# Designs tried in a protein design run: peptides against a protein of PDB entry 5OK6. Part 96

Target 1, 215 residues: chain A of PDB entry 5OK6
Amino acid sequence: ELPGLDSQWRQIENGESGRERPLRAGESWFLVEKHWYKQWEAYVQGGDQDSSTFPGCINNATLFQDEINWRLKEGLVEGEDYVLLPAAAWHYLVSWYGLEHGQPPIERKVIELPNIQKVEVYPVELLLVRHNDLGKSHTVQFSHTDSIGLVLRTARERFLVEPQEDTRLWAKNSEGSLDRLYDTHITVLDAALETGQLIIMETRKKDGTWPSAQL

## One batch from the design tools (peptide; made by RFdiffusion4, then SolubleMPNN)

Design b2_p20_1_s1 (from b2_p20_1, 12 letters changed)
Fold by OpenDDE base, seed 3:
Structure b2_p20_1_s1 (fold): chain B 215 residues (1-215), chain A 20 residues (1-20)
Amino acid sequence: as target 1 above (215 residues)
Amino acid sequence: MPKERIVVSDEELQAHSASL
């Protein structure tokens, strides 16, 4: 059953737990297509639950570039294309109005950047490869705030590297160079890694030499 | 940050990878 319109407004727009609540690192927020949200606002502000302004089910179809991987379109802008809601508010709206059949929620995490908290709408997708098999990539998503150490651990796990094997990462540049990611404590952002970038995991040889020494 | 950089073409990199 739908709550009263004033109750809906208070649940979603209140300053403590609603849309305007402070961001907290690690929390989940959800994208809602802007037009739907504005229609909902008009409905609940109108004061007539029988109004023709009923928003219907949440439909984020216009935010997706595909319905296979459910990737977001590039260049979406908060406040223009979508609004961000905290998990509680999102779940209320879904419970009241439903979500379009088969459409996944668009869940994103709050991250800490040097001066701000931000919902990371576009995490970084890296192409992880082994130095001896560059044609077999594993696409893995990382936060901009994830460490290079996490990228390395993830690569080791994906390629089933034994604990005793020594490994390191190289970022492939478009200019015909490789940059060694030797500082594992810096973030993906600090390393300036980008979506679609090839990250090469090099494994040290049994003789103690690195394959890249021959480059 | 400072980087250790290797200058290598895509062809050289592929050839190297294939030789391992």
Scores: peptide ipSAE 0.421, ipTM 0.896, DockQ to the pose 0.850
Fold by OpenDDE base, seed 1:
Structure b2_p20_1_s1 (fold): chain B 215 residues (1-215), chain A 20 residues (1-20)
Amino acid sequence: as target 1 above (215 residues)
Amino acid sequence: MPKERIVVSDEELQAHSASL
C-alpha cells in the first residue's frame, strides 16, 4: 500500500536515506528518469492521492540506448536526464509504484576520487585481449578507481593464464600506439583508460623475451 | 604518467599477432 503523500515526500527527499543524503563510498545508488521523478514530485506535492498526476510505474526507458544489454545512453546528465537516489529511497519508490516490466534497475556505486565522492554512472568497459589473438575480446567493466593490477588479474583469469606465466598490459591508443601499463598500482582513471579501449595482455615467451620486442 | 610507448599501426599489430 502507498504511504501518505507527505510521508513519501519526506522519505525520499528529506529522510536519512533520502536523495540529499551524503554519498558514501561503496554504497549503491540508482538512477531514476527525470520526468518520472518530476511527475512523482508533482503528485506528492499536490496532496491528492487520486490526482491525475499519479506517476505510474518507474520507467527508465529513455535512459537506455538498448533494451538488450541495458546500456545507458552516453552523455546523460544528473538533474537533467535522471535523478540519483540512494538504495533505500529507490527501493521505496519501486515498492510503491513498481518498475516497468522487464526493465532492470540502474544501479551504480559511489566511488571515492582524490577530492570527491561521486556516483559512478559510467564505469569503464575495457576490451581485454591477448597479444596473440586480438580478435577475441573479453568486455569487462571496471571502476575508474580500480587498479591496473586488478585489470591484469582479471585478464589473467579470463584467459586462464597459469600462475607461472608472466604477463603485462598494453593500452591501445586511437592514434596508433601502445602504452605499457607498467605501474599496476595506479588506477584506471590515472591511466586514462576509456570505455571501448583495447587492453592487450602480453605473455612472456618461454625464452624470456617479450613478443612486443619485435614491434 | 611516464609510459613505455610503441608506435604501431593496427595493420602492423594485427600482422604481428597473426605471426605468433
Scores: peptide ipSAE 0.421, ipTM 0.896, DockQ to the pose 0.837
Fold by OpenDDE base, seed 2:
Structure b2_p20_1_s1 (fold): chain B 215 residues (1-215), chain A 20 residues (1-20)
Amino acid sequence: as target 1 above (215 residues)
Amino acid sequence: MPKERIVVSDEELQAHSASL
């Protein structure tokens, strides 16, 4: 059952878990398509529950570039294309109005950047490959705040590398070069890794040499 | 420290990978 309009407004905008509450690292936030949200605002501010301004089900269709993997369109802007809501507020809206049939929620995490907390709407999707099989990629999502060490561990896990095998990463650049990701303590952001970038895991040979020494 | 960089064409890289 829909709560009173004033209660809806207070819960979503001004509640303890409202839209304007402080970001906290690791928390989940959700995207709501801006037009729907504005329609909801008009509805609850209008003071008439029987108004023709009823927003209907949440529909984020315009935010997606595909309905298979439910990837977001590139270049979406907060406040223009979507509104960010904390998990509690999102779940309230979904419970009240529903979500369009078949659409997944657009859940994102708060990350800590130097002096800035941000909802990471666009995490980095890296293409992980082995040096000896560049055609077989594993797409894995990482935060910009994830370490290169995590990328390496993830690659090792995906490729079932044994603990005793020595491995390292190379980032393939668009300019026709490979940069070795030698510092595993820096972040994906610090390494300037981008979505769609090929990350090559090199495994050390049994003779102690690296395959890349032949390049 | 300067990043270790290898300049390699896509063709060379692919050929290298295929030879391993």
Scores: peptide ipSAE 0.421, ipTM 0.895, DockQ to the pose 0.812
Fold by OpenDDE base, seed 5:
Structure b2_p20_1_s1 (fold): chain B 215 residues (1-215), chain A 20 residues (1-20)
Amino acid sequence: as target 1 above (215 residues)
Amino acid sequence: MPKERIVVSDEELQAHSASL
């Protein structure tokens, strides 16, 4: 059963546990399509549970560019296209109204950037390849706050690299160059890596030389 | 940022990769 309208409002909109609560790094938040959310607000503020303003099930369809990979459209703006809710508030709304059949929740993480916490709506998708097979990519999602070291470890795992094999990464640039990702302690953001960028994992030869030395 | 840069065309890179 739906709780009372005042109770719904208090659970979702409050500043301690609802929409307005402080962001904390590592926590999950969820996107809700703006028009649905505004309809819900109108419904609960109206004070009539039988009102024609009943919002129905949550439907985020307009936020997705496709219903296969469930990727978000580019350029979505908080407060215009969607609102962000903490996990507890999201789960309340889903339990009360339901989510459109077959549609996944849009879960995102709070990240810590210099001087700010934010919900990372658009993580970076990198194309990981081996230096000797550039045509076979693995698409992997990373946070802007993830280290290059994590990217390297992920590449090694995906390509089943043996522990004794030495590897390093190169970022392919659009201008016809490769930049070696030498410092593994910097972040994806610091390295200025972008979605769709090719990241080449180079494996050291048995003779101790690097394949890239021949370029 | 500690980076090494190699200037290489897409064709050269592909040719190099295929030769390995």
Scores: peptide ipSAE 0.418, ipTM 0.895, DockQ to the pose 0.868

Design b2_p20_1_s2 (from b2_p20_1, 13 letters changed)
Fold by OpenDDE base, seed 2:
Structure b2_p20_1_s2 (fold): chain B 215 residues (1-215), chain A 20 residues (1-20)
Amino acid sequence: as target 1 above (215 residues)
Amino acid sequence: MPKETIKVSDEELAAHSASL
């Protein structure tokens, strides 16, 4: 059952548990399409539950570039295209109004950056390839806070690298050169890796030499 | 950190990759 309009407003906009609550690393937040949210605001602020301003079910269709992979459109801006709600507030709205049939929730994690928490709306999508088969890429998403070590492990897993095989990563930089990702303890952010960037996994030869030594 | 950077063209990289 729909709560009273004032109760809805307080639950969603409450600074302790609502939209304005502090971000906490590891928590889930959800995107809500801005026009729907504004319609909801108008409805609950209007004070009339029988108003023609009823927002209907949550519909995030305009935030998606496709309905197959449910990838977000690029360049969406918080406060313009969407609002961010903590999990509790999102679940309240979904319980009250429903979510458009077939649409997945747009869940994102709060990440810890140096001196700030942020909802990571756009994780980094890397193109993972093997040094000996550059034409076959695996697109994998990583958090900016994920380590290069995780990227390497993920690449090894995707390419079915045997445990005894030695591997290392190279990033193709904006100049077209290859930068070795030597430190596996730094983050994707620290390594300045970007979406669409080619990451080459090099496998050590059986003779103990690296293929890149011939470049 | 010592960044090892290899300057290689896409063509050279492709040729090298194909030779392995």
Scores: peptide ipSAE 0.333, ipTM 0.870, DockQ to the pose 0.801
Fold by OpenDDE base, seed 4:
Structure b2_p20_1_s2 (fold): chain B 215 residues (1-215), chain A 20 residues (1-20)
Amino acid sequence: as target 1 above (215 residues)
Amino acid sequence: MPKETIKVSDEELAAHSASL
C-alpha cells in the first residue's frame, strides 16, 4: 500500500534514510533514473494521489547499455541522468511502485577516497588472464580502493592456483607494454588501472624462474 | 634488476604464451 504523499516525500528526501543523508563507506546506494524520480517528485508534491503524474514502476532502462550484462552506459552523471538513494529509500520506492520487470537494481557501494566519500558508480572491470593462456579471460569488477593484492588473490582463485605456486601480476599499459604490479599494497586507483585493462597473472616455473624473463 | 616494464608486441606475447 502506498503511504501518503507527504510521508513518501519525507521518507525519501529528508528522512533518516533520505537522499541527502551523509555517505558512509561500505553502504549500498542505488541508482534511480532521473526522469522517473522527477516524475515521482511531481506526483508526491502535487498532493493528489489520483493524479495523472503517477510515476508507475521504477524503470532504469535508459541507464543500461545492454540488457544482457546490465552494464551502465558510460558517462552517466549524478543529478543529470540518475539520482542516488540509500538502500532503505530505494527499497521503499521499490515496495511502493515496483521495479520494471526483469531489470536488476543498480546497487553501488560507498567508497572512501582521500578526503571524500563517493558512491562508486563505475567500479573497475579488469580482464584477468594467465600468462600461458591469454585466450581464457575472466572479467572481474574491483573497487578503485581494492588493493593489487586483492586482484592477485582473485586471479589466483579464478584460475585455481595452488597455494604453493608463486604468482605475480602484469598490467598491459596504453602503449601495449607490460608493467609489473609489484607493489600489492597499493590500490587499483593508485596503479591507475582502468576498465577493460588486461591483467596477466604470471606463475613462477618449477625451476624458480619467471616466464617473463624470456621476454 | 628484474624488469618492471616489458616492451613486447601482442604477437610476441601471444607467441611466447603459446610456447609455454
Scores: peptide ipSAE 0.328, ipTM 0.873, DockQ to the pose 0.602
Fold by OpenDDE base, seed 1:
Structure b2_p20_1_s2 (fold): chain B 215 residues (1-215), chain A 20 residues (1-20)
Amino acid sequence: as target 1 above (215 residues)
Amino acid sequence: MPKETIKVSDEELAAHSASL
């Protein structure tokens, strides 16, 4: 049975634990399709539990570009396309109304940027390849706040690089040239890496030369 | 940010990669 309408409203919109709560780095937030959320608001504000305004199960279908990988559509805007709820509020709504069958929750993390906290709705998806096998890419998601060092370590792990092998990264830039990601301490954001960008892991030769020296 | 930039075409890069 659903909680009382006023209780639902207070639980979800509560400024301390609900939609209006402060963002905290590392916490999970969830996207809810805007129309559904507005329907829910109308329902709980209407004061009639038997109202025709009952929102039904949460359905985020319009936020997804596909139902295979469940990737979000590009260019979604908070407040227009979706609302963000903290994990507790999301789980309450799901428990009360359900989620469309087979549809995954859209979970995102709060990240700390230099001046703001933000729910990272669009993490960066990088295409990782080896310099000697450009046709075999591995798509890996990274936060904008992740270091290039993490990208490199992830690439090394994915490609089963031995600890003694020396590696470095190149990013294919918008001009089609390769930019060496020299500083591994900067973030994905600082490096201006973008979703779909090709990142080439170069492995140093046993003779101490870099393959890229031949380019 | 310290960078080295290599100007290389996709074809040249592919050819290079295949030669290794």
Scores: peptide ipSAE 0.326, ipTM 0.870, DockQ to the pose 0.856
Fold by OpenDDE base, seed 3:
Structure b2_p20_1_s2 (fold): chain B 215 residues (1-215), chain A 20 residues (1-20)
Amino acid sequence: as target 1 above (215 residues)
Amino acid sequence: MPKETIKVSDEELAAHSASL
């Protein structure tokens, strides 16, 4: 059952979990297509539940590049293409109006950057490979705030590396050369890693030498 | 970030990988 229009407005815009509430690191926020949200605003501000301004089901189709992988289009802009809602507000809207059948929610996490908190709409997708099997890549998503150490641990887990084996990472740079990710404490952002970038996990030999020493 | 850089072509890297 739909709440009263004033109640909807207060819940979504002015509630404790409203659209304008402060971001908190680690929280989930959801994208809502801008035109739908504007239609909803017009509907609830109009004060007439029987109005022709009823927004219908939430439909984020225009935000997706495809309906197979449900990847977002590149270059979407907050306030122009979409609105961000905290989880509580999103769930209210979905419960009231529904979400287009078969369409997944667009959930994103708040991350802490040096000067601001931000909803990370576009996490980094890295191509993880082993130094001895470059043709077998694993695409894994990381936050810009994730450490290189986490990338390494993730690679070790994906490739079933034994705990006693030493590993390190190389990033293929724009010049085609390999840059060793020496500092594992810096973030993906600090390392300037980008989506689609190849990350090579090197495993130390039993003799204590690194394979890359032969390059 | 302290980086070590190896200049290697894709072909050289592939050949190296295959030799391991």
Scores: peptide ipSAE 0.330, ipTM 0.871, DockQ to the pose 0.869

Design b2_p20_1_s3 (from b2_p20_1, 10 letters changed)
Fold by OpenDDE base, seed 4:
Structure b2_p20_1_s3 (fold): chain B 215 residues (1-215), chain A 20 residues (1-20)
Amino acid sequence: as target 1 above (215 residues)
Amino acid sequence: MPKERIVVTDEQLQAHSASL
């Protein structure tokens, strides 16, 4: 059941689960398309529940670049294209108005960067490959705050690398060069890894040599 | 520390990978 308009406004904007709530690392936030949200604001501020300003179901269609992978369009801007809501606020809105049929929620995590907490709207999608099979990639999503060590572990897991096998990563640059990701303690952000970037997992040979020594 | 960088063309990399 839809609560009173003033109650809706207070819960979503000013409540403990409101839009202006401080970000907390690891929490889930959700994107809501800006025009829908503004329509909702107009509706609840209008004071008439039967108003023609009723926003209808949440429709985030304009935020997606495709309906297959449900990837976000590039370059979306908070406050212009979407608003961010805490999980509780999002779930309230979905319960009250519904979500457009077939659309997934746009869930994102709060990450902590050195000087700021933010909702990571665009996690990094890396293409993980083996050095001996560059044509077979695994697309894996990482946070900018994830370590290169996690990327390496993930690659090892995806390629079923045995614990005794020694592996290391190379980032392929757009110019064709390979940079070795030798420090596993730095983050994806620190390594300046980008979405769509090829990350090559090299496995050490049984003779103790690295395949890359032949490049 | 200087990043270990290998300058390689896509063709060279592919050829290398295929040879292994």
Scores: peptide ipSAE 0.394, ipTM 0.891, DockQ to the pose 0.799
Fold by OpenDDE base, seed 1:
Parts: sequence; C-alpha cells; structure tokens
Structure b2_p20_1_s3 (fold): chain B 215 residues (1-215), chain A 20 residues (1-20)
Amino acid sequence: as target 1 above (215 residues)
Amino acid sequence: MPKERIVVTDEQLQAHSASL
C-alpha cells in the first residue's frame, strides 16, 4: 500500500534518507529517470491519490543504451536526464511503485575525489589484455578512485598469472602510443584512463627481459 | 606524471604480439 502523498514527499525529498542528504563515500545511490521523477513529484504534490498524474512503475528505459548489457547512454546529465536518490529513498520508491519488469536498478557509488564527493555514474571500463594475446580482452569496471595497483592485480587474477611472474601495465593511447603505468599507487583518474581503453599486461620473460624492449 | 612512452602503431603492436 502506498503511503500518504505528503509522507512520500517528506520521505524522498526531505527525510534523513532524502534526495538532498549529504553524499557519503562508499554509499550506493540510484538513478531515476527525470520525467518519471517529475511526474511523481506532481502526483504527490497534487494531493489526490486518484489523480491521473500517477507515475506508475519506475522506468529508466531512456537512460539505457541497450537492454542487453544495460549500459547507460553516454552524456547523461544529473537534473536533466536523471535524479540521484540514496539507496533508502530508491528502495521506498521501488516498494511503492515498482520497477519496470526485467529492468535492473541503476546503482552507483559515491566516490571521494580531491575536495569533492560525487556519485560515480560512469565508472571506467577497461579492456585488459596480455601483451602476447591482444585479441582476448577482459572488460573490467573500475572506479576512477581505484589504484593502478588494483588494475594490475585484477589483470593478474583474470589471466591466472603465477605469483612469481613479474608483470606491468601499459595504457594504449588513441594516437598510437603506449604509456607505461609504472606508478601503481596513482588512481585510474590520475592516470587519465578512459572507458574502452586497452590496458596491456606485460609479463617479464624468463631471461629477465621485457617483451616491450623489442618495440 | 612522467610516463615511459613507446610510439607504436596498431599494426606494429599486433605484429609484435603475434611474434611472441
């Protein structure tokens, strides 16, 4: 059963778990398509539960690029295309109105950047490959705040690299160059890595030489 | 940050990878 309209408004907009609550690093937030949210606002502000302004189920279809991988469209803008809700508020709305059948929630994490917290709507998807098999990639999602060390560890794990094998990363640039990601303590953001970028894991040869020395 | 950079074409990189 739906709560009273005023209660809905207070819970979602002004509650401790409301839309305007402070961002907290590591917490989950959810995207809601802007038109649906505006219709919900109109509904609850109208004061008539039987109003034709009833928003129906949450439908984020317009935010998705595809309904197979459920990737977001590029270039979506907060306040224009979607509204961000904290997890509790999202779950309230889903409980009250439902979510479109088969559609996954769009969950994102709050990240801490220098002097700012934000919901990371677009984490970085990297294409991890081995230097000797560039055609076989593992697509892995990383936060901009994740370290290059994590990227390297992830690559080692995905490629089943033995602990005794020495490895390092190269970022392939669009201009036809490779930049070695030698500092594993910097972030994905600091390294300026982008979605779709090829990250090459190089494994040191048994003779102690690096394959890239022949490039 | 300073980076070790190698200038390499896609073809060169593929050829190198295939030779390993």
Scores: peptide ipSAE 0.388, ipTM 0.890, DockQ to the pose 0.841
Fold by OpenDDE base, seed 5:
Structure b2_p20_1_s3 (fold): chain B 215 residues (1-215), chain A 20 residues (1-20)
Amino acid sequence: as target 1 above (215 residues)
Amino acid sequence: MPKERIVVTDEQLQAHSASL
């Protein structure tokens, strides 16, 4: 059931708990398509419940590349293409107006960068492969703030590597080279890894040698 | 930055992978 228009405005635009509230690392925020949000603002600020200004169901269709994997279009800009809402505010809007049938929510996490907190709208999608089977990739999302150590652990888990097996990572470059990701403490951002990049997990041989030594 | 770099063509890398 829809609350009063003034109540809706106060719940969503509140500076303490709504759209303008402080970001906290690890919290979930949601994207709302800008035109829908502007229509909602006009509806609740107008003070008239007339259906002529009613925004209808939330529809984020224009933000997606496709309806198969529901990836976002590249180059979307906050305040131009979408608005960010904290989880509570998002759930209120969905409860009041609904979400377009079949569309998933666009949930993102707040991350901590050296000088700022932000909602990470575009996490990095890496293609994880084994050195002996380059054609079989696992696409995995990582935050720019995730460590190379986490990427390595994730690769080991996906490929069911035994705890006693020694492994390391290589990043494939477009210029025809491999760079070893030797420092597992640095972040995905520090390593300059990009979406779609091939990351090769190498497993040490039983004789103690590395397969890459033969390259 | 990565410490070790290997210069390799895609063909060389595929051939190497297939041999293992």
Scores: peptide ipSAE 0.387, ipTM 0.889, DockQ to the pose 0.868
Fold by OpenDDE base, seed 3:
Structure b2_p20_1_s3 (fold): chain B 215 residues (1-215), chain A 20 residues (1-20)
Amino acid sequence: as target 1 above (215 residues)
Amino acid sequence: MPKERIVVTDEQLQAHSASL
């Protein structure tokens, strides 16, 4: 059952878990297509539940690039293309109005940058490969705030590297050169890694030498 | 940050990978 219009407004806009509440690192927020949200605002502010301004079900179709992987379009802007809602507010709206059939929620995490919390709408997608099989990549998403150490651990797990095997990462640059990601404590952001970038996991040879020494 | 860089072409890298 739909709550009263004033109750809806209070829960979504003015509640403790409303749209304007402070961001907290690690929390989930959800994208809502801007036009739908504005229609909802007009509906609840109008004071007439029987109004023609009823927003219908949430439909984020215009935010998606494809309906296979449900990737977001590039270059979406908060406040222009979408609004961000905390999990509680999102779940209220979905319970009241529904979500378009087949569409997944667009869930994103709050990350902490040096001077600001931000909802990370576009995580980094890295192409993980082994040094001896560059043609077989695993695409894995990482936060900009994830450490290079996490990238390395993830690569080791994906390639079933044994615990006793020593490994390290190289980032492939556009000019073909490789930069060794030797500091595993820095973040993906600090390393300036980008979506679509090839990350090569090198495994140390049994003789104690690195394959890259022959390059 | 400081980087350890190997200057290599795509062809060299591919050839190296294939040799292992």
Scores: peptide ipSAE 0.392, ipTM 0.891, DockQ to the pose 0.890

Design b2_p20_1_s4 (from b2_p20_1, 11 letters changed)
Fold by OpenDDE base, seed 3:
Structure b2_p20_1_s4 (fold): chain B 215 residues (1-215), chain A 20 residues (1-20)
Amino acid sequence: as target 1 above (215 residues)
Amino acid sequence: MPVERIEVSDEELEAHSASL
């Protein structure tokens, strides 16, 4: 059953778990298509439950570039294309109005940047490969705030590297050269890694030499 | 920080990878 219109407004806009609540690192927020949200606002502010302004089910179709991987369109802007809601508010709206059949929620995490908290709408997708098999890439998503050490650990796990094997990463840069990611404590953001960038995991030889020494 | 950089062509990199 739908709550009263004033109750809906208070829970979504003015509640402790409302749209304007402070961002907290690690929390999940959800994208709602802007037009739908504005229609909902008009409906609940109108004070008439029988109004023709009823928003219907949430439909984020216009935010997706595909319905296979459910990837977001590039260049979406908060406040223009979508609204961000905390998990509680999102779940309320879904429970009241429903979500379009078969459409996944657009869940994103709050991350800490040097001066701000931000919902990371576009995580970084890296192409992980082994130095001896460049043709077999694994696409893995990382936060901009994830460390290079996490990227390396993830690569080791994906390629089933034994604990005793020594590994390091190279990033293919825009000039086509390879930059060694030697500092594993810096973030993906600090390393300026971008979506679609090739990251090569090099495994040290049994003789103690690195394959890249022959390049 | 000084980045260890290897200047290598795609062809050289592929050839190297295939030789391992």
Scores: peptide ipSAE 0.389, ipTM 0.893, DockQ to the pose 0.819
Fold by OpenDDE base, seed 1:
Structure b2_p20_1_s4 (fold): chain B 215 residues (1-215), chain A 20 residues (1-20)
Amino acid sequence: as target 1 above (215 residues)
Amino acid sequence: MPVERIEVSDEELEAHSASL
């Protein structure tokens, strides 16, 4: 059953778990399409539960570029295209109004950047390949705050690299050249890695030489 | 930091990969 309109407003906007609560690293937030949210605001502010302003179920369809992979459109802007809600507020709205059938929630994590906390709406999707099989990529999502070491470990795992095999990463840059990701302690952000970027895992030869030495 | 950079064309990289 829907709570009273004033209670809804207080819970979502002004509650301890409301829209304006502080961001906390590692917490989940959810995107809500802006027009739906504005319709909800109008509904609950109107004070008439039977109003024609009833927002219906949450529908984020306009935020998705496709309904197959459920990827977000590029260039979406907070406050213009969507509103961010903490998990509790999102779950309240879903429980009250429902979510469009078959549509997944748009869950994102709060990340900590050097001077700010931010909901990472666009994690980085990297194309992981082996140096000897460039045609077979593994698309893997990483946070901007993830280390290159994690990228390397992930690549090793995906390609079933044996523990005794030595590996390193190269990033294909915007100029088409390869930059070695030699510092595994820096982040994806520090390395300026971007979505769709090709990351090549090089495996050291048994003779102790690197394949890239022949490039 | 000095980045080890290799200038290689896509064709050269593909050819190299295929030769391994």
Scores: peptide ipSAE 0.387, ipTM 0.892, DockQ to the pose 0.808
Fold by OpenDDE base, seed 5:
Structure b2_p20_1_s4 (fold): chain B 215 residues (1-215), chain A 20 residues (1-20)
Amino acid sequence: as target 1 above (215 residues)
Amino acid sequence: MPVERIEVSDEELEAHSASL
């Protein structure tokens, strides 16, 4: 059963546990399509549970560019296209109204950037390849706050690199040249890596030389 | 930061990759 309209409003909109609560790094937040959310607000503020303003099930279809990979459209703006809700509030709304059949929740993480917390709506998708097989890419998602070290470890894992094998990364830059990602302690953001960027994992030869030395 | 950069064409990179 749906709780009372005033109770719904208090659970979702409050500043302690609802939409207005402080962001905390590592927490999950969820996107809700703006028009649906506004319809819900109108419904609960109207005070009539039998009102024609009933919002129906949550439908985020307009936020997706496709229904296969469920990727978000580019350029979505908070407050215009969607609102962000903490996990508890999202789960309340889903339990009360349901989510459109077959549609996944749009879960995102709070990240810590210099001087600000934000929900990372658009993580970075990198194309990982091996230096000797550039045609076979693995698309992997990373946070802007993830280290290059994590990217390297992830590449090693995806390509089943043995622990004794030495590896390093190169990023194909906007000029078409390769920049070595030698500092593994900097972040994806610090390295200015972008979605769709090719990242080449180079494996050291048995003779101790690097393949790239021949370029 | 100092960047080790390799200037290589796509064709040269592909040829190199295929030769390994």
Scores: peptide ipSAE 0.388, ipTM 0.894, DockQ to the pose 0.819
Fold by OpenDDE base, seed 2:
Structure b2_p20_1_s4 (fold): chain B 215 residues (1-215), chain A 20 residues (1-20)
Amino acid sequence: as target 1 above (215 residues)
Amino acid sequence: MPVERIEVSDEELEAHSASL
């Protein structure tokens, strides 16, 4: 059963716990397609639960570029294409109206940038490979705020590198050359890494030499 | 700090990787 229209509005739009509440780093927020959300606003503001303005199930189909990996379309704009809701508000809407069958929720995290909190709608998807097996890539998602050190640790874990083995990263740049990610304390953002970029993990040889020294 | 950059073709990189 749907709550009263005023209760729905207060729960979702209330500035203390709803859409307008302050962003907190690490929290989950969810995308809702803008047209659906505007239809919901019209419904609850209209004051008639029996009106023709009932929004139906949440349908985010227009936000996705594919139904296999459920990737978002590029260039989506907050307030034009989608609305961001905190987890509590999202779960209320899903419980009241449902989500279109087969569609996953579009969950994103709040990140802390210099002097700005924002929901990271487009995290970075990197293609991780080993220097000796370039044909086997692992796509891994990272925040722009994640360190290169975390990327390296993640690569080591995915490739089952032993703790005593020495490793380093190379990024394939737009010119097709390899740039060494030597500073592990900078962020993915600082390193200007982008989605789809190839990141090569190099493992040091037992003789103490690097494979890349032969290039 | 100088960025360590390797200018290598995809073919050379693949050949190197396959030789390991």
Scores: peptide ipSAE 0.386, ipTM 0.892, DockQ to the pose 0.766

